# Ledger of designs, part 11: peptides against a protein of PDB entry 2YKT

Target 1, 231 residues: chain A of PDB entry 2YKT
Amino acid sequence: SRSEEMHRLTENVYKTIMEQFNPSLRNFIAMGKNYEKALAGVTYAAKGYFDALVKMGELASESQGSKELGDVLFQMAEVHRQIQNQLEEMLKSFHNELLTQLEQKVELDSRYLSAALKKYQTEQRSKGDALDKCQAELKKLRKKSQGSKNPQKYSDKELQYIDAISNKQGELENYVSDGYKTALTEERRRFCFLVEKQCAVAKNSAAYHSKGKELLAQKLPLWQQACADPS

## One batch from the design tools (peptide; aimed at target 1 L25 K105 R111 E186)

Design b1_p19_1 (made by RFdiffusion4)
Pose (drawn by RFdiffusion4):
Structure b1_p19_1 (pose): chain A 225 residues (1-144, 151-231), chain P 19 residues (1-19)
Amino acid sequence: SRSEEMHRLTENVYKTIMEQFNPSLRNFIAMGKNYEKALAGVTYAAKGYFDALVKMGELASESQGSKELGDVLFQMAEVHRQIQNQLEEMLKSFHNELLTQLEQKVELDSRYLSAALKKYQTEQRSKGDALDKCQAELKKLRKKPQKYSDKELQYIDAISNKQGELENYVSDGYKTALTEERRRFCFLVEKQCAVAKNSAAYHSKGKELLAQKLPLWQQACADPS
Amino acid sequence: KTEAELHQEEVEEALEELE
């Protein structure tokens, strides 16, 4: 009987994956694409900014008394080129390693989940029907206490076997369904962890490049007196 | 192989059997 409760829980897990998880994953993929389109806009504009800044650096390089300021502005642009390309690296860890792989899995999953739930429902119903029929045949023999005919005993053995088979099938089906859910959340967490490692490398690169150059830049217009 | 690669092979195999 708890078996029937478990049977409904299992159907509910497959339904939750097909109607809640995968659609939300489709939405997450869409937000990720918008995010990358936006990140591309920033990388482009950062280019215009830094070229405008180099132009100022060229002017200071050609002047009397401000040449070193020209060097400071060149170095600022250069630091940004090095930071940006550590960012473009985190960006491709986003496209090829997260968005593409998510889209690839979710595409095949619709068919896979519809087929797995269906196969499970058919197998569980077929085992339930065979058990009910064996029990009906036994009830017929028994109707027309510590005594059992040869045939009654054979039915009792068959019912016991089929009941054990049905309960194991429902028990294993539930474990499998929870595992299918956990594998989809694990893959999502893993793809996010990978993008996160590249975000750590990007931010670490920025901290050290600036920790190196920033004090010299702050000194360039200090009072020499 | 990672667990994600093995799961993907299971999905491909299940779809092949279904076809």
Fold by OpenDDE base, seed 2:
Structure b1_p19_1 (fold): chain B 231 residues (1-231), chain A 19 residues (1-19)
Amino acid sequence: as target 1 above (231 residues)
Amino acid sequence: KTEAELHQEEVEEALEELE
């Protein structure tokens, strides 16, 4: 029946969220943590590299003929420090605004969805059973009427059951239909949540990249000419 | 409020009712 089909669709939506979306989201979070760790590793390694660059700058500053190049090397290291600070800020945002929140959400949503599905199933079954009962009673009544010497006695009751069946059928169909819409909405909201959190990360990432680009664009011409301009 | 925030609040409220 239409209601049965819609019921199956509704259950499938919830199951898809619980059995496909949520596990995939957990994996996404795990991959995010790996990415974060790798970036943190880059940060640490970069520090060592640019600290070594500073050392080279110190040597230049101690020289008689290369002092100005020492300043250039120091500037390079400083720009790196600033860029790295922006990266760290981005990483904090990535952790706090995406990963942590997604973890919290997926954990809560699992429980929520389970309860929501159960509630839906219980009510759907209740309505279905009530309908079945009325149908069964009508059938019994018809059998009784058929065997009776006065079938007209049962006519009013038959009409009442017919009306009740019609109403219960309609209620069931509406309930299942609404349930399906609700389930689809729940699914959409979860994707929207992911998108919105990812947007926050994207904004912070953009800021990091922009800052780095700006700093380097500002200084690079100066650094490039340093060797050509003896002091 | 964002959709994410609204949904989060709804979920939290529903869970509180279940507890």
Scores: peptide ipSAE 0.190, ipTM 0.815, DockQ to the pose 0.733
OpenDDE base, seeds 1, 3, 4, 5: peptide ipSAE 0.175, 0.161, 0.046, 0.164; ipTM 0.803, 0.797, 0.640, 0.799

Design b1_p19_1_s1 (made by RFdiffusion4, then SolubleMPNN; from b1_p19_1, 11 letters changed)
Fold by OpenDDE base, seed 1:
Structure b1_p19_1_s1 (fold): chain B 231 residues (1-231), chain A 19 residues (1-19)
Amino acid sequence: as target 1 above (231 residues)
Amino acid sequence: MSENEKYMEEVLKFLKEEE
């Protein structure tokens, strides 16, 4: 029946969230932590490289003929330091606004969804059982009427059962339909939450890239002329 | 805070109250 199919679809939505979405989200969080760790590692390795560049700048500053190039090399290292500071801010946001919040929510969400599904199943079954009982009583009444010398005695009661069955059928259909809409809303809210948190990450990432581009665009022309204009 | 984020916070609040 339509009601049975809708019920099956509703249960499948909850099961998909619990068995597919939540485990995948846990994996996403784990991969995010790995990515964060790798970026922190890049920052550390880059520090060593640009510290070595500063040493080259010191040597230029100590030279008789390349003093001005020392300042250029120091500026290159300083721009890198500023870019790395922006990266650290981005990483802090990535950790606090995305990873931590998702980790806290996904752990509790499994319990919520289990309870929500159980509540739906219990009420759906209760309404279904009540309908089945009413249908069974009507069938018994009809059998009694067929065996009776006065079938007209049962006509009013038969009409009452027919009306009750119609009402219970309608209530069950409405409940299952609303249950399906609720389940789909639960699924959509979780995806939307993920998208919104990822948008915050994207904004922070854009700020990092913009700052780097700005600093390099400002200084690069000066650095490119340094060898052409000896002082 | 978005509407969806508020909903998720309500879910978390509910679960804490059940403990």
Scores: peptide ipSAE 0.143, ipTM 0.739, DockQ to the pose 0.568
OpenDDE base, seeds 2, 3, 4, 5: peptide ipSAE 0.058, 0.121, 0.027, 0.061; ipTM 0.655, 0.728, 0.573, 0.689; seeds 2, 4 fail the geometry check

Design b1_p19_1_s2 (made by RFdiffusion4, then SolubleMPNN; from b1_p19_1, 12 letters changed)
Fold by OpenDDE base, seed 2:
Structure b1_p19_1_s2 (fold): chain B 231 residues (1-231), chain A 19 residues (1-19)
Amino acid sequence: as target 1 above (231 residues)
Amino acid sequence: MSENEKWMQEVLDFLKEEE
């Protein structure tokens, strides 16, 4: 029946969220943590590299003929430090605004969805059983009427059961339809949550890239000219 | 609060009540 098909669709939405979306989201979080770790590793390695660059700058500053190049090398290291600070801020956002919140969400969501599905199933079954019972009673009444010497005795009761069946059928159909809409809304909310959190990360990533571009664009021409200007 | 944030709060509230 239409109601049964809609019921199956509703259950499938919840199952898809619980069995496909949430596990995939957990994997996404895991991959995000791996990415975060790698970027933290880059941060650490970069520090060592630019600390070594500072050492080269110190040597230049101590030289008789390359003192100004020492300042250039120091500036290069400093700009990198600033860029790295922006990266760290982005990583904090990545961790706090995306990974942590998604992890909390997915952990809580399993319990919520299970309860929501069970509630829906229980009520759907209750309405279905009530309908089936009413249909069965009508069938019994009709059998009694066919065997009776006075079939008209049961006419009013038959009409009452027909009306009750119609009403219960309508209620069941409406309930299942609303259940399906609710399930689809729940699915959409979860995707929207992911999108919104990813947008926050994107904003912070944009800030990191912008700051880096600005700093390098400002200083790079000066650094490129440094060797052309004799002391 | 965004509509999504409101929903998340509803979920949290629901789960708190079920505990």
Scores: peptide ipSAE 0.186, ipTM 0.778, DockQ to the pose 0.631
OpenDDE base, seeds 1, 3, 4, 5: peptide ipSAE 0.175, 0.170, 0.172, 0.182; ipTM 0.774, 0.776, 0.776, 0.783

Design b1_p19_1_s3 (made by RFdiffusion4, then SolubleMPNN; from b1_p19_1, 10 letters changed)
Fold by OpenDDE base, seed 5:
Structure b1_p19_1_s3 (fold): chain B 231 residues (1-231), chain A 19 residues (1-19)
Amino acid sequence: as target 1 above (231 residues)
Amino acid sequence: MSENEKWMEEVLKALKEEE
């Protein structure tokens, strides 16, 4: 029946969230932690490289003919330090505002969905059983009426059962339909939540890249001319 | 916070109150 098909679709939505979305989200969090660790590693490695560049700048500053190039090398290292500071801020936000929050939520959300599905199933079954009972009673009444010398005696009761069945059928169909809409809304909310959190990450990433581009664009022309202007 | 974020926080709060 249409109601049975809609019921199956509703259950499948909840199952898809619980068995596909939530496990995939846990994996996403794990991959995010790995990515964070790798970026932290990049920051550490970069520090070593630019500390070595500072040492080269110190040597230039001590030279007779390359003193101004020492300042250039120091500026290069300082710009990189500022870029790395922005990266560290982005990583802190990434950890605290995305990964930690998702990790805390995914487990509780799984429990919520399990309870929601169980509640839906219990109520759907209750309404279905009540409908089946009324249908069975009508069938019993009709059999009794066919065997009776006075079928008219059962006419009013038959009408009452027909009306009750019609009402219960309508209630069941509406409940299942609303249940399906609710389930789809639950699924959409979770995807939207992920998208919105990723938008925040994207904004932070854009700020990091913009700051780096700005700093380098400002200084690069000066650095490129440094060797053409002997002191 | 978006409406979706608020909803998720409400759900989580309700679950914590039931524990």
Scores: peptide ipSAE 0.181, ipTM 0.780, DockQ to the pose 0.453
OpenDDE base, seeds 1, 2, 3, 4: peptide ipSAE 0.033, 0.181, 0.030, 0.031; ipTM 0.661, 0.780, 0.521, 0.554; seed 4 fails the geometry check

Design b1_p19_1_s4 (made by RFdiffusion4, then SolubleMPNN; from b1_p19_1, 11 letters changed)
Fold by OpenDDE base, seed 3:
Structure b1_p19_1_s4 (fold): chain B 231 residues (1-231), chain A 19 residues (1-19)
Amino acid sequence: as target 1 above (231 residues)
Amino acid sequence: MSENEKYMQEVLEFLKEEE
């Protein structure tokens, strides 16, 4: 029936969220943590590289003929420090605003969806059973009426069952229809939450890249001229 | 509060009712 098919669709939405979306989201969080760790590793390695660059700048500053190049090398290291500060802010936001919040939500959602599905199934079954009971009683009544010498005795009761069946059928169909809409809304909310959190990451990433671009664009012409203009 | 925060509150309230 239409109601049975819609019921199956409703259950499938909940199952898809619990069995596909939530596990995939947990994996996404795990991959995010790995990415964060790798970026922290890059940060540490970069610090070592630019600390070594500072050492080269110190040597230039101590030289007789390359003192001005020491300042250039120090500026290169300083720009790196400023870019690094932006990266650290981005990573902090990535951890606190995305990973932590998603992790908290996915654990809560697993429990919620299980309970929500169970509640839906219980109520759907209850309405279905009530409908089946009325249909069975009508069938029994009709059999009794056909065997009776006075069928008119049962006519009012037959009409009552017919009306009850019609009402219960409509109620079941509406409940299942609303259940399906609710399930789709739950699915959409979860995707929207992910999209919104990822938008925050994108904004922070854009700020990091913009700051780096601006700093390098400002200083690079000066650095490129340093060897051509000896003191 | 954000729409996401409102949704999370709804979830929490639902879980309390089902316990």
Scores: peptide ipSAE 0.147, ipTM 0.739, DockQ to the pose 0.707
OpenDDE base, seeds 1, 2, 4, 5: peptide ipSAE 0.124, 0.033, 0.031, 0.124; ipTM 0.717, 0.586, 0.578, 0.721; seeds 2, 4 fail the geometry check

Design b1_p19_2 (made by RFdiffusion4)
Pose (drawn by RFdiffusion4):
Structure b1_p19_2 (pose): chain A 225 residues (1-144, 151-231), chain P 19 residues (1-19)
Amino acid sequence: SRSEEMHRLTENVYKTIMEQFNPSLRNFIAMGKNYEKALAGVTYAAKGYFDALVKMGELASESQGSKELGDVLFQMAEVHRQIQNQLEEMLKSFHNELLTQLEQKVELDSRYLSAALKKYQTEQRSKGDALDKCQAELKKLRKKPQKYSDKELQYIDAISNKQGELENYVSDGYKTALTEERRRFCFLVEKQCAVAKNSAAYHSKGKELLAQKLPLWQQACADPS
Amino acid sequence: SETLEEFKARYEKLMKELE
């Protein structure tokens, strides 16, 4: 009987994956694409900014008394080129390694999940029907206490076998369904962890490049007196 | 964690069982 409760829980897990998880994953993929389109806009504009800044640096390089300011502005643009490309690296860890792999799995999963739930429902119903029939045949013999005919005993053995088979099938089906759900969340967490490692490398690169150059930049217009 | 190759192999196994 708890078996029937477990049977409904299992159907519910497959339904939750197909109707909640995969659609939300489709939405997450869409947000990720928008995010990348936006990140591309920033990388591009950062280019225009830094070229405008180099132009200022060229002007200071050609002047009397401000040449070293020209060098400071060149170095600012250069630091940004090095930071940006550590960012473009985190960006491709986003496209090839997260968005593409998620899209690939969610595409195949619709058919896989519809087929797995269906196969489970058919197998569970077939085992239930065979058990009910064996039990009906036995009830017929028994109707027309510590005594059992040869045939009654054979039915009792068969019912025991089929009941054990049905309960194991439902028990294993439930464990499998929870595992299918955990695998999908684990894959999402892994893809996010990978992008996160590249965000750590990007931010670490920025901290050190700036920690190196920033004091010299702050000194360039200090009072020499 | 499950890889995409492992998932495809499991998908193919399930489709063969349905044939």
Fold by OpenDDE base, seed 2:
Structure b1_p19_2 (fold): chain B 231 residues (1-231), chain A 19 residues (1-19)
Amino acid sequence: as target 1 above (231 residues)
Amino acid sequence: SETLEEFKARYEKLMKELE
């Protein structure tokens, strides 16, 4: 029946979220944590590299003929420090606004979905059983009427059951239909949540890239000129 | 869309209903 089909669809939505979406999201979070760790590693390694560059700048500053190049090397290291600071801010956002929130949500969501599905199933079954019962009673009544010397005796009861069946059928159909819409909404909410959190990351990432580009664009011509025009 | 806090609220509501 239409109701049964809709019921199956509803259950499938919940099952898809539970068995496909949430596990995939957990994996996404894990991959995000791995990515975060790698970027933190880059930060650490970069610090060592540019600290060494500062040392080279110090040597230049102590030289007789390359003093101005010392300042250039210091500036290079400083610009990198600023870029790295922006990266760290991006990583904080990545962690706090995406990973942490997704992790908290997905942890609770398994329980939520299980409960929501169970609630739906229980009520659906209850309504279905009530309908079946009325249908069975009507059938029994009709059998009695057919075997009776006075079938008119059962006419009023028959009408009552017919009305009850109609009402219960309608109620069941509406409930299942609403259940399906609710399930689809739940699915959409989860994707939207992911998209919105990823948008926050994208904004912070854009800021990082923009700042780096600006700083380097500003200083690079000066650094290039330092070698072209020796003192 | 729904915030984490709003989700938590819905979660709590649902759990209370099923008690």
Scores: peptide ipSAE 0.434, ipTM 0.908, DockQ to the pose 0.915
OpenDDE base, seeds 1, 3, 4, 5: peptide ipSAE 0.425, 0.427, 0.434, 0.425; ipTM 0.904, 0.905, 0.907, 0.905

Design b1_p19_2_s1 (made by RFdiffusion4, then SolubleMPNN; from b1_p19_2, 8 letters changed)
Fold by OpenDDE base, seed 1:
Structure b1_p19_2_s1 (fold): chain B 231 residues (1-231), chain A 19 residues (1-19)
Amino acid sequence: as target 1 above (231 residues)
Amino acid sequence: TMTLEEFKEEVEKLEEELK
């Protein structure tokens, strides 16, 4: 029946979230943590490289003929420091606004989905059983009427069961339909949350890239002229 | 979207209804 098909679809949505979406989300969080760690590692390694560049700038400043180049090398290292500070801010946001929040929700979601599915199944079964009972009683009544010398005795009771069956059928269909819509909404809500958090990360990443581009674009022409025109 | 606190409250409510 249509109601049985829709019931199966509803259960399948909950099962898909529990068995496919949530495990995949846990993996996504794990990969995010690995990515964060790698970026932190890049920041640390870059510090060593640009500290070494500062040392080269110190040597230029101590020279007799290359003093102005020392300032250029110091500026290069300072611009890098500012870019790295922006990266660290982005990483903090990535951790706090994406990874932590997703981890907290996915940890609770198993309990939520189990309870929600159980509630739906219990109520669906209750309504189904009540309908089946009414149908069985009508069948028994009709059998008694066929064997009776006075079938008209059962006519009013038959009409009452027919009306009850119609009402219970409608209630079951509506409940299952609403259950399916609710399940789809639960699934959509989880994807929307992921998209929204990823948008926040994208904005922070854009700020990092823009700051780097701005600083380098401002200074690079000055650095390029340093060797051509000693001062 | 639902906050973490709102989500926790919904979980607790559903669990209580099933007791």
Scores: peptide ipSAE 0.030, ipTM 0.689, DockQ to the pose 0.751
OpenDDE base, seeds 2, 3, 4, 5: peptide ipSAE 0.028, 0.030, 0.021, 0.029; ipTM 0.690, 0.699, 0.503, 0.696

Design b1_p19_2_s2 (made by RFdiffusion4, then SolubleMPNN; from b1_p19_2, 8 letters changed)
Fold by OpenDDE base, seed 3:
Structure b1_p19_2_s2 (fold): chain B 231 residues (1-231), chain A 19 residues (1-19)
Amino acid sequence: as target 1 above (231 residues)
Amino acid sequence: TMTLEEFKKEVEELEEELE
């Protein structure tokens, strides 16, 4: 029946969220934590590299013929430090605003979806059982009327059951239809939440890249000229 | 966008309705 098909579709939406979306989201969070760890590793490795560059700058500053190149090397290391500070701020936001919030939400969502599905199933079953009962009673009444010497005695009651069945069928169909719309809305809001959180990450990433581009664009021409200038 | 706090309240309200 139309109501049975719609009921199946509704349950499938909830099952898809519980069995596909939420596990995939947990994996996404895990991959995000791995990515964060790798970026922290990059930051640490970069610190070592640019600390070594500072050492080269110190040697240049101690030289007789390359003192000005020492300042250039120090500036290169300082620009890198500023870029790394921006990266660290981005990573903190990535952790606190994306990973932590997603982790908390997906944990709560297991409880929510279980409760929501249970509520829907309980009410759907209740309406279905009430409909089945009325249909069964009508069938019994018709059987009794066929065996009776006075079938007209049951005519009013038969009409009442027919009306009750029609009303209950309509209520069940409407409930299941609304349930399906609700389930689709629940699925959509979860994807929307993910998209919105990723937009925040993208904004922070753009700020990091813009700061790096600005600092390097400002200084790079000066650094490129340093070796062309006489000592 | 629903905040985590708003979502917690929604979960609690739904659970209370089922009891």
Scores: peptide ipSAE 0.075, ipTM 0.757, DockQ to the pose 0.754; fails the geometry check
OpenDDE base, seeds 1, 2, 4, 5: peptide ipSAE 0.057, 0.072, 0.020, 0.070; ipTM 0.744, 0.755, 0.566, 0.755; seeds 1, 2, 4, 5 fail the geometry check

Design b1_p19_2_s3 (made by RFdiffusion4, then SolubleMPNN; from b1_p19_2, 12 letters changed)
Fold by OpenDDE base, seed 3:
Structure b1_p19_2_s3 (fold): chain B 231 residues (1-231), chain A 19 residues (1-19)
Amino acid sequence: as target 1 above (231 residues)
Amino acid sequence: TMTLEEFQKEVKELEESLK
């Protein structure tokens, strides 16, 4: 029946969220943590490299003929420091606003979806059983009427059952239809949450890249001229 | 979008409704 098919579709939406979306989201979170760890590793390695560059700058500053190049090397290291600070801010946001929140939400979602599906199934079954009962009673009544010498005695009751069946059928169909819409909405809100959180991360990432580009664009011409223009 | 706190509340309410 139409209601049975719609019921199946509704259950499949919940099943898809529970068995496909949530596991995939957990994997996404895990990959995010790995990415964060790798970026932290890059940060540490970069610090070592630019600390060594500072040492070269110190040597230049102590030299007789390359003193001005010491300042250039220090500026290069300083720009890196500023870029790194921006990266750390981005990573903090990435961790606190995306990963942590998604992790907490996905953990709770298993409980939510189980409860939501159970609630839907219970009510759907209740309405279905009530409909079946009325249909069964009508069938019994019709059998009695056919065997009776006075069928007219049952005509009013038959009409009442027909009306009840029609109403219950409509209620069931509406409930299942609304259930399907609700399930689709549940799926959509999860994707929307992910998209919105990822957008926030993307904005922070853009700020990091913009700051780096700005700082380097400002200083690079000076650095490129340093060897040609001894002070 | 729904906050984590709002979602936690919704989970709790739904679970309570099934008891």
Scores: peptide ipSAE 0.118, ipTM 0.793, DockQ to the pose 0.772
OpenDDE base, seeds 1, 2, 4, 5: peptide ipSAE 0.088, 0.101, 0.125, 0.086; ipTM 0.776, 0.782, 0.795, 0.777; seeds 1, 2, 4 fail the geometry check

Design b1_p19_2_s4 (made by RFdiffusion4, then SolubleMPNN; from b1_p19_2, 11 letters changed)
Fold by OpenDDE base, seed 3:
Structure b1_p19_2_s4 (fold): chain B 231 residues (1-231), chain A 19 residues (1-19)
Amino acid sequence: as target 1 above (231 residues)
Amino acid sequence: TMTLEEFKEEVKELEESLS
């Protein structure tokens, strides 16, 4: 029936969220934690590289003919330090505003979806059972009327059951239809939440890249000229 | 837009409705 088909579609939406979306989201969070760890590793390795650059700057500053190049090397390391500070702030936001919140949400969502699906199934079954009962009673009444010498005695009761069946059928169809719309809305809101959180990450990342580009663009012409200028 | 706090309240309300 149309109501049975719509019911199956509704259950399939909930199952898709529970069995496909949420496990995939857990994997996304795990990959995010791995990415965060790798970026922390890059940060550590970069510190070692630029600390070594500072050492080269110290040697230049101790020389008689290359003192000004020492200042250039120190400036290169300082710009890196400022860029690194921006990256650390971005990583804190990535952890606290994306990963932690997604992890808390997906944990709660298992309970939510289980309860929501159970509520829908219970009410759908209740309405279906009530309809089936009325249909069964009408069938019994018609059998009794066919065996009676006075069939007209049952005519009013037959009309009452027909009306009740029609009303219950319409109520079931409406409930299942609304259930399907609700399930699709639940799916959409989860994707929207992910998109919105990822947009926040993208904005923070853009700010980091912009600041780095600005700092390097400001200093690079000075550094490029340093070897051409006499000491 | 949905916040985590709003979602926590929805979970609570749903669970209360089933008790």
Scores: peptide ipSAE 0.136, ipTM 0.793, DockQ to the pose 0.884
OpenDDE base, seeds 1, 2, 4, 5: peptide ipSAE 0.116, 0.125, 0.027, 0.114; ipTM 0.786, 0.791, 0.683, 0.787; seeds 1, 2 fail the geometry check

